# Peptides against a protein of PDB entry 8HF1, part 235

Target 1, 320 residues: chain A of PDB entry 8HF1
Amino acid sequence: NVMLYATKPTEVMVSFPHQEQVLTVTRLISAEIEKFYVSLDLMNIGVQPIRRSKSLQCLRDPSKKSFVKQLFNDFLYQMKEYGIYAASIAIISLIVEFDIKRRQAETLSVKLMHRTALTLCEKIRHLLVQKLQDMTYDDDDDNVNTEEVIMNFSTPKVQRFLMSLKVSFADKDPKDICCLVFVERRYTCKCIYGLLLNYIQSTPELRNVLTPQFMVGRNNISPDFESVLERKWQKSAIQQFRDGNANLMICSSVLEEGIDVQACNHVFILDPVKTFNMYVQSKGRARTTEAKFVLFTADKEREKTIQQIYQYRKAHNDIA

## One batch from the design tools (peptide; made by RFdiffusion4, then SolubleMPNN)

Design b2_p25_4_s3 (from b2_p25_4, 14 letters changed)
Fold by OpenDDE base, seed 5:
Structure b2_p25_4_s3 (fold): chain B 320 residues (1-320), chain A 25 residues (1-25)
Amino acid sequence: as target 1 above (320 residues)
Amino acid sequence: AEEELKKLLEEIEKKNEENLLKDFV
């Protein structure tokens, strides 16, 4: 009985300083969103006819106000967790979503609500871009996508993640790389994907080495966002990663849904591991010889993270 | 910052290699 000891991946824990980026611009943006919530609560959107749309969300908020607040709360989370540079990418996704919803709006009141949300997103985008330009001597929009600007306007977690990619993959053969990056939220996948595209393009050692893709889990919450286009894109992204046309895949909760992704040599967990199942499944994708499983933790949470990982390791060994 | 991270990764790799060697002996 040759027990093929599946080579346990090398577990790495990268610590980062717990710095709350207390920038004046983030306070201004948060205050503008809070003012908008007060205005949104005062908006009379009328009773929408409950169309029997199978989405449980259309039943919970007939005014669609909670959905607007959810998108801005997700943006605020991304700005806090990933930084101003990531927020400048995340806001574009909100602009696109509110423009689509404005066009699809059945009533003038709903059109006005989405228009007001869109106007706020454009104001936020200008505040973010202006802050990114404060470090550039040139008024050229392309100058905000430099390695220096990306690093300076990213959180310590994202800085350590980007440096870990550079150190791990600089000047390697693209064929020898199979990397997974796990994040908690679906919107974070797209945000980190856009950040990585710009970072890889600005970093010569990575430009021809890393080809990123992203994949979002099926949110049970809104089939309306699962456009036929998003499902086609998701299938295409998985196929590109299987064919080796992409060698880095950003995922949110996708492994829980039984999406068969190849055995990888690198697995990065950018957000905290919340469940034993997520730990086992994500670690179980690091199956190659010399595979690395990299976790990120704030220095203040290091001990708590170590204890949690130890409990997950023990529980995994008791089942195996 | 890059050199500090490189050293940290090397220390973690070395410590994991030492632990792997201990589990085989």
Scores: peptide ipSAE 0.026, ipTM 0.511, DockQ to the pose 0.038
Fold by OpenDDE base, seed 1:
Structure b2_p25_4_s3 (fold): chain B 320 residues (1-320), chain A 25 residues (1-25)
Amino acid sequence: as target 1 above (320 residues)
Amino acid sequence: AEEELKKLLEEIEKKNEENLLKDFV
C-alpha cells in the first residue's frame, strides 16, 4: 500500500506595514471621481430597450450607470491596495473598456456618458503619469518603468511581493520555475501582469528568468463580457504555461471551473484569502514538500489572518 | 531592505520547517 502522503507545501506568511499612501494626487483623483458620480446621477440616459440576448446583469442595469461606477470603484480599490504605479496601468483597462462601450452605444446619451467617463480616465492617467515622472529627470514614458519608480510608488504589500519574487527567482533556470499568483479581482490580473512585465524588464536578475502570463476567470454572471478574444487569450495563456513557454501565471480567485493547471512549485496569494474554497484550490496547486505557498498579510491583520488560516488547515485536514 | 526581507523569509521558512516537523510527531 503506497500511502499517498499528501505532501503539504511549505506555507510562508509575509507581513507588510499598513501604510496608507496619503498622496495629494490620490485625494484629487478620488474627488474627481466623486464629482463625476454626481454628474452621472444627473445624466438623463433614458430607458434602454432590453435586448433578449443580454445577460441578467445587463437586465439589472438598464441605464448602464452602475457598471460605470463599478469600474471606477474597482480602480479606486486597485489604487488603494496596489499603489499609484499599479493604478497607472489599471486606468488603461478602464480607457479600453469605456472606448469599447462608447463605440457600442445605441444612443447619443449613452455615447456621451461613456465619452465623459473616458475623458475622466485620460485626466486620471495624466495625473498618475505626471506623479511617476516627478522622480525622473526625463519626460520619456520609458523612464517611469524603472525598478526604483515601481518600488517607490507601490504599496508595502506589492513591494514585499516584488522582493519575494526577486529573492525566490533571481538567476534561476526558467525551466525549474512554475509559479502561480492569485488575486481576488479580474482587473487586478491585468494590472499586476503589466506591473510584473515592467518590473521583470527593469530587473536584470529576472529578465531572462520569469515569463509572466495572466488568466481571467470565467465570469459565469456575464457571458456577454467574455469576448471571443478573451476566451482565445485564456486558452493560449494556459497552453503557454503548460508548454513551459510561460512560468508565472497571474490568476483571479474565480477559477471555479476547470482550469487544469499543472502542479506548481510556487503559489503566491497576493490578496486576503476570503473563503475556504480559495484556500484549498490555491494550496492544492502546490503538491510537493518543496513547493512554497506564500501569503501576504498586513501587520494589523496578522493575528486574524493566522487564526483564519489555522481554521482552514483544520477544516481541510478533517475532510482529507 | 532586500537583505532584511531575505532574512525574514529564511526565518519564516525555518519556523515553518520546525512547525512541520512538530506536526509530524
Scores: peptide ipSAE 0.019, ipTM 0.435, DockQ to the pose 0.039
Fold by OpenDDE base, seed 2:
Structure b2_p25_4_s3 (fold): chain B 320 residues (1-320), chain A 25 residues (1-25)
Amino acid sequence: as target 1 above (320 residues)
Amino acid sequence: AEEELKKLLEEIEKKNEENLLKDFV
């Protein structure tokens, strides 16, 4: 019985300064969303008929207004946590969602609500793109996707993450890379995917090295049709990652126990590790002999994060 | 690689300080 000593991955902690990007544009966007919430609360959309569809979708947000507020709150979180560049990508996801909901609206009042939300998203997109262009001498849309613009308009956390990717993977053979990136939120998964596509394309040392994909956890809250498209996308993304056509996978949840993902050599945890299960399951994907498990922490929270990881290591060693 | 990372981080920090100064002027 050769006990395959599962070589414990090397755990790395990357610290970053807690700088809030106090840009006038972020304050303006936040104020416009707050004004919109006041207007949204005053909108009479009527009593929505609870269609008792026999499908076990018990968790449809009974308030179409609450769902709209949730999407904007998730956007505000992404803008704060990842920066203006990430926010410019995140807002496109809101535009798509509100346009779908506008088209699916059963009443004129609900259609108007989603149209108003969509109009605000287009205004926010314009404000974000304009601020990204202020660093470019030329008004060409291609100039906003440079390494310089991405880095300057990203939070210190995202800057350290992108640099960690560049240092870890510059000029490597794509076949030798199997990387997971864990994020907390579903919408962050798409946002960071779009950011990574543009960053990799703008970074010569990574352009032919990293091929990203993303996988969203099964949130039963999505409409049946969106859930089918997302399930198809998830299956395709997982297959691309298994076939080696993608070597970096962004995940918003711990891969369900049935997703056989290959042994990874790098696991990045972009967001704070909030649970023991997340720690064990994400770390358990770093299975190669030289595997790295990389955590990001604000300097202010470093001591607290170290103590929490120590507790998780102890608890994991007591169960193993 | 670690020294290159450190230099890149110092350059990013310097650019962030310069950009912060431009938003305050």
Scores: peptide ipSAE 0.005, ipTM 0.401, DockQ to the pose 0.021
Fold by OpenDDE base, seed 3:
Structure b2_p25_4_s3 (fold): chain B 320 residues (1-320), chain A 25 residues (1-25)
Amino acid sequence: as target 1 above (320 residues)
Amino acid sequence: AEEELKKLLEEIEKKNEENLLKDFV
């Protein structure tokens, strides 16, 4: 019986400067969303037609407006936390969601609400893409997906993350890599996945080294066709990661749902560790002899982050 | 290991600053 000495992972904390780069484009986008919220509050979505009990219908209409606001709030958060390049990918997910909801709309008023939201997303997409193109002096290369554009239009946090990937994995054997990237929110998984695909493709040292996948927690929302496709995609993504066909997995809270992911040699925590369970579960995936557990923190929050990690280490040692 | 990673990141930052400075010259 080889006692697998669980080697403790090397914990690393990467600091990044807290620069609020207030770009004019981000102010314009925020102002357009705020104007849209005022318009949305004034929209009479109408009492849905009387076929089922009046009480349940009045409770559903606030939820539809609230859902639209939630998606735009999540987008604004993502633009702030990850940058304009990440926002250009995130807005496509909103376009897809609002187009689905527009097609599923049972009333003309609900259809119009989702259409207005969609038109705003298309305007935002245009503003973002135009700003990404403003740095390409070459009129002929419409390719906003270069390493330079990705880095320049990413937040300091994302820049440090991409640099950490390049340093860790440049010219490595793909078989020797098992990497997890943890993010707080479900929508961030897909956005960071799209960003990484473009970054890896633009970075010669990573093109044949990293193959990313993403994994999103189960939507507890009704077993619609989307939930079946998501479940199939999740199973495929996990299987590709288990088979070594993918060597980098982006995860949200999914590890709390008991998904068996193999022992990894690298674990990156892109967002702040808010819970003891997240710390223990994510760190517990870094199980190889040379495993690295990498945290990202703003310089202003560094001391607070160190204190939190110290408390979590102490609490973990008291239970183990 | 943390100091080595910090030095490596500082070297990459310096190379990126040197490359950015080359594109402005």
Scores: peptide ipSAE 0.021, ipTM 0.495, DockQ to the pose 0.028

Design b2_p25_4_s4 (from b2_p25_4, 11 letters changed)
Fold by OpenDDE base, seed 1:
Order: C-alpha cells, then sequence, then structure tokens
Structure b2_p25_4_s4 (fold): chain B 320 residues (1-320), chain A 25 residues (1-25)
C-alpha cells in the first residue's frame, strides 16, 4: 500500500487594495433599492392560496417579500464586491427571476409586487449601462464589452483575478487547462460567467484558449425552485467540463453534493474562504504539485487570511 | 447582444413555463 503522498498544490495568495468604489451611480442605486423596500413593506400581498402539490410547501411562506429583498441584497453585494460591470450582468438575472415570478403570480397583488421589482431592475440596468457607455469615448462603439471597460468598472479583486487569468493562460493549449473558480454565492456564478465570456472575447490571447462554463449548486433554501432545466444544464455543464469541451468551471461553494469534478491544475478562490469544508473541497481539486491554488485577499485582511489558511492547513494535516 | 441574450433567456423560460404547464395539465 503505497500511500501516495497527497501532492500539495502550490498555494498562491494575491492581494488587492481595498477600494470602495464610491460612485454616484452606486449610491443612487442603493437609495432606490432602500426606497423600494419601504414601499414593499407597505404592500398588502394578502394570504397566499394553499396549492395542493406537496412540492410547493415552500411557496406558502410570507417568504415572497423576503425573497425579493434577498435578490436585491445579493445584487447590492455583487455590485460592491465585483463592481459596476459585474452588476450590469447581475441585474439581468434579477430581471429574469422577477419576470418568471410575475408570470407565475397567483394574485394581482403578487403580480404587481414582482412587476414593481422588475421596473426597478430595468431602471437599475439603464443606470449601469449608461455609466459604462459614458467612458467609451467613441460615440459610435456601443460596445461596453471591451477589455478596458471591463477592467475600469471592476473592483480591484476582479481586476487581479482577470490579470491572473491572462498571465496564467495567455496563448496556452486549451487541452492543458483545467481550471476551477470558486465563488461564495449562486448568483455570482452567472455574473462572473458573463463577465468572463465578455473578457475572453475581448482578449485575443484568451479567445481561443479559455472556454468557460458555470455550475450553480443546489439551492438548499428551496430544492423545489431548482428547475428541471437547471438540473439538466448542471449535468450538461459538468459533462462538457469532463469531456474537455469546457476548461474553466465557475462554481459556488455548495459543491457539498458530491459533484465529482476531475482533478484540476488551477483552482481560483475568488471570495474569502469562510469554512474549513470549503478549503478542503476546493484544495482537494488541485491534486498535483504543478497545480496552483490561488486565493484573493484584501490587503487589510491579508494577515487574518494567512492565519486562517494556516489553521485550515494544520487541521487538514491532523485529519489526513 | 445583451437584449438578444435577454430575449433568448426569456424565450427559453417561456418554453420552460409552457412545458411545465403542459406537464401539469
Amino acid sequence: as target 1 above (320 residues)
Amino acid sequence: EEEELLEELLKIEEEEEENLLKDFV
């Protein structure tokens, strides 16, 4: 029994300056969402009818207003953590979700609630897109999806991530790349996926090198809201990554459910490692000495992050 | 492009809602 010594991946920590993007547009958007919360609290949506399907038990709760607030809070988090460019993509996911909920609405009051949320999302999208366009000097190029616009409207964390991808993968053979990107939140997977598609398309050195895909973990909050299509799409995305048709996979930390992703040569942790399980699961995907495990940390949190990772390394070595 | 992607996503979801409704009827 040769205990194959677990080949420890090369751990890299990338630091970034803590810059709060205090843009007027970000303040305006936050204020509009706060005003919307006041209006939402005053809305009488009535008692929801009890649908007979056992699967729809989760739809009964006064959770409809809380769900709307959760989506906007997640958007505000994404705008803060990833920047205005990422927020312009993230708002599309809210538009989609509220349009579904508007169509599925059993009552006029619930339909109106989701319509009001949708109208706010459309206003936010317009404000974000307008701000992205204001920096394109050429009035004729409506294309906000340039490398320059993406970089300028991304947070220092996202800028360092994109630079790390460019340095790591420029002009490489796509077959030699197996990359995982871990994010904390489900909605961040879609947002970072859209950002990466546009960045890769605008970056000649990456255009034929990286083929991104995403995977959202199962929503532990409502397994019933996981559409059959999201499950089919997850299976397809995993299969494309296994077959080598995709070589970069963005996933949320909810990989708890035994998704057997192959051993990867690059693992990026875009968000803070909050749990020992997240550290072990993500690091356990980088199985070779040549594999890179890359962490991102704010300069202010660097020492705390180093101490936390040291504790996780120690705990992992004591169990192994 | 973003409007086309939004329209495609909305179409996929309309087809999904119609298919879900067809499976419930």
Scores: peptide ipSAE 0.008, ipTM 0.404, DockQ to the pose 0.009
Fold by OpenDDE base, seed 4:
Structure b2_p25_4_s4 (fold): chain B 320 residues (1-320), chain A 25 residues (1-25)
Amino acid sequence: as target 1 above (320 residues)
Amino acid sequence: EEEELLEELLKIEEEEEENLLKDFV
């Protein structure tokens, strides 16, 4: 029970400027998604057969339209919160998911719906990649994965996160590193993982120092085969992190489910701490006084964040 | 790299989908 340990890590708060970089490309993408939602609402996909899951809860399969809208809303969130470079990786996950759902489509109308979503994702990917290439002098796709492009097309939050990684881990022994990165959303784990792979590869001081892995949160909604694969991936990722084959783990709310990860010397909270439990569980992974617990906050929210963390510290000390 | 990663992800998921289809048949 992580709550039983009075952890005294060094808490660090990194502030970042609240800049809504309103790029023309992000406006175009948002407008295309909104236009797609209007089209999606007009699509007749028919009555879907109720999948009899063996578990007695006939959870009404959320309307396949609602799921499509959720994925695009999650993408729009990631583009806003992490930037267009992270969005270029996030859109790949949508392409993949819509291609699976297109193949698994029981009806022609559902197949066409997922195909239309896929075509929009491909258009979005092209717009994002083209915008990343605007800073590269060379037409080679390999040049979009530079430290400069990643930094320039990341939000101030992600820039400060990447800078914090570089400052914390440059030229260190990989064996001395045990890092957790907490994000709010499951899809952000994969997106930030891809971003970190490219950033580490493009940053000589981090190359062969950081080996990232990610752990996606359990989807409690559909115990389908996707949940078996996700469980296999989670077990493998956790094992690699325990064995020291990975030294940086990106994770979401999965740790709230009682997954025991080893004590870490660095814990980064990339997204806002929304709950006391998230604060205690994430901080509880930084067990030594030398361990760092790093929070990111917008400058405008700094005071509110400080007050919230103070309340959580007080509440934790009253329970411990 | 992103296209290769996309192709690799699509291939992994295609192999997983084919294995799923084999368990339903």
Scores: peptide ipSAE 0.000, ipTM 0.336, DockQ to the pose 0.009
Fold by OpenDDE base, seed 5:
Order: C-alpha cells, then sequence, then structure tokens
Structure b2_p25_4_s4 (fold): chain B 320 residues (1-320), chain A 25 residues (1-25)
C-alpha cells in the first residue's frame, strides 16, 4: 500500500487593490448599452414561432432579446473585472456572434435587431481602441498590443496575474511548464486567451516560452447545443495541451465536470473561489512536487477569502 | 443538414474571430 501522498501544492495568495477604473470611456459605453436596451425593448420583432425542438427544455426567449442583453451584460462585467484592454478583445466575440445571428435571422425584424446590436458593438470597439491608442506616443505605431498598454488598461487583478506569469515563467524551458488558469465564466476564457497572446507576443521573456490555449466548458444545459465543431475544437485544445504543444490552458469552472487535464505544476485561479468543488478540483490539478496553486483576491476581501480557504482546507482534510 | 450548417457556421465564426483578432493585433 504505497499511499501516494499527493504532494500538497504550495498555495499562494496574491492580493490586488480594488480600483474601479472610472474611465470616461467605460461610462460612455455603459450609457450607450443602456440606451440600446431602451431601444431594444421598443423593437417589435413580432411573435417568433416557438420551434418546439423535442429535446430543448430551455424556452428560447421567443424574442431573442434576452440573449442580446445577456451578451452585453457579460461584456459589461468583463470590462469591469478585467479592464478596457480585455474589453477590446471581448467585444470582438460579440461582433462575431451578432453577425452570425444577423445572417441566420429568419425575419427582417430579427435581422434588424442583430444589425443594431452589431453596430453598437462596432462603436464600442472603436471607443475602446481609440482609448488604447491614446497611450501610444508615436502617432505612426497603431500597435495597441504592447506590454505597457496591456498593463495600463488592465484591472489590478489582471496586472497581478500577468506579473505573476512573467515572474513564474520568464526565460524558462517551455517543456517544464504545465499551467492552468481558471476563470469563472466561459466568455472570459476567450478574452483572457486573446489578452495572453498579445501579452506573450509583446513580452520577450515569455516569447516562445508560453503557448496558451483555452477551453470553453460544455454547456451543461444542452450538450446538444455544443456544435460538433466546438467539441472538435475542445478535443484539439485538450490534445495540444496533452502533447505539450500548448503549456498554458485557460479554462472556466465548467471543467469541473469531467475534462481530464494532466497534472500541472502551476494553477492560477483568476476569479474568486465561490465553491468547495472549484477549490478541490482546481487544487487537485496542481499535482507535481513543486506545484503552485495561486489565488487572486481583492485587498478588501482578503480576510474573507482567507477564512473561506481555511474552511475549504479543513473540509478537504476531513474528507481525504 | 442542420448539424452541417452549424458546423459550417462555427467554422465561419472561428475564421471571422481569428481574422478580426489578426486585424487587431
Amino acid sequence: as target 1 above (320 residues)
Amino acid sequence: EEEELLEELLKIEEEEEENLLKDFV
């Protein structure tokens, strides 16, 4: 009976100041979205035929308006939590989604609704990019993807995360790195992935060291809505990470439900640990002898976070 | 047909997102 003493990872807590970046641009964007919601509520898109798909218990909002509002609310959350640089990437996913939905629109009214949403996203993108360009001193270098711009337009949480990556992985052998980054929301995976691509490309010490990939967890509500492509992409991303072609994986908490990711030497929890399961499962991925489990907490929530982690540690030791 | 169309639409989504990201980088 070799009790494989699962080597407990070194737990690290990184604190960050709670600074609301009160940028005029974020207020303007929020006001434009609220104005759009008023217009959206006034849009007569007609009674959409309820396609009763036999398997889909989710009453699709026959108006599709709730979905549009959800995407913009998710964007607003992301802009607040990760900063305007992350928001400039996140808005691209909204542009793509609304353009697809515009093309797929069965009615002119729905087509117009998605077109209006798309036009707002393009305006938001322009406002964000323009604000990022205000920091480029050289009028000729439209490159908003510098380490400096990324850092300055990221929230303190994201800044501390990027600094932690740089300190942890600068000039290391890519083969010695197996990193997981956990985020709460699915859309954050894509955004943090895009941010990391640009950050790694702009940071010489991380070039050719970190190769990121992301995973959007399965939508538990309907595995049938996961397109065959999304499933193929997930399989490809996992395979790249297993083969060492990617050494950093961004994943949502939805990986809790059954993606067997290899043992990692670094696990970063970018968002607050809300559940015991998230704590156990994410920590349980840090299995190497020198594994680090890094948590991020706002200074205002540090004590609460410490107490919560202590309770989770106790509960985990009582079950193990 | 609907699955193939969904596959094609997601491929277009990924290509469009990648192209928009390339235009942003």
Scores: peptide ipSAE 0.008, ipTM 0.372, DockQ to the pose 0.012
Fold by OpenDDE base, seed 3:
Structure b2_p25_4_s4 (fold): chain B 320 residues (1-320), chain A 25 residues (1-25)
Amino acid sequence: as target 1 above (320 residues)
Amino acid sequence: EEEELLEELLKIEEEEEENLLKDFV
């Protein structure tokens, strides 16, 4: 009877300097979004027809203005937390969302609101891409997707994350890799996925080593149909990860809902661990003998993070 | 119809993200 002692994962905490990227472009973008909010507040979109959903859950369809502000606030958060390179990818999801909402608009006033938001996103995208191109001194290669550009226009958190991936996985056999990357927000999954595709493609030591995939959380505001499609897509992404067609999965809190992902050898927590459940569920995926559980923390938050992890370890040992 | 339209919109979103990612690759 070999008692398979479940080896506890090695917990690693990676610290990064808190540098606010004080770029002129980020200030300009923030100022343009704030000006747009003032304009948006003055827009008369009329009384929106209450869709009689047959379900007794009056999901208050969030005010169409509040939803627009939420998307831009999420973008501003992402630009701050991940950098302007990640923001250049994140703005695309806003462009798509506002174009969809513009096409689906039942009123001219709502259509105009989404068109104005879309025009701002197009301007933001241009400002971001232009700033990424300013580093390419060679006029002949407009390729903003180099390892150097990605690293220089990423926050210290993202830089340390990418370095940790390179050090962990350079020139390894893809079959020996099962990696999870946890993020807090669903929109961050897509953005970090796009960033990783470009980083992996630009890093020779990773090109044939890492194959990323992502999983987005269920939208609680989405109609039952969006939840079906998201479930189909999630099922496909999980299947690719199980079949070994993908070996790095970026996920939000979706894995807390009991999605059966295989035991992994690496778990990265890119965003702060906010709940005991997130700590237990994410750490509980690092089950191999040499499994690593990697946390990222700003130097200013290091002490707070240590104390929080200590409390979570204690609480977990008291229930185990 | 709404599910098919949403599947098309998600495919368009994925294709636009993939084409924008390809215009970025």
Scores: peptide ipSAE 0.008, ipTM 0.378, DockQ to the pose 0.012

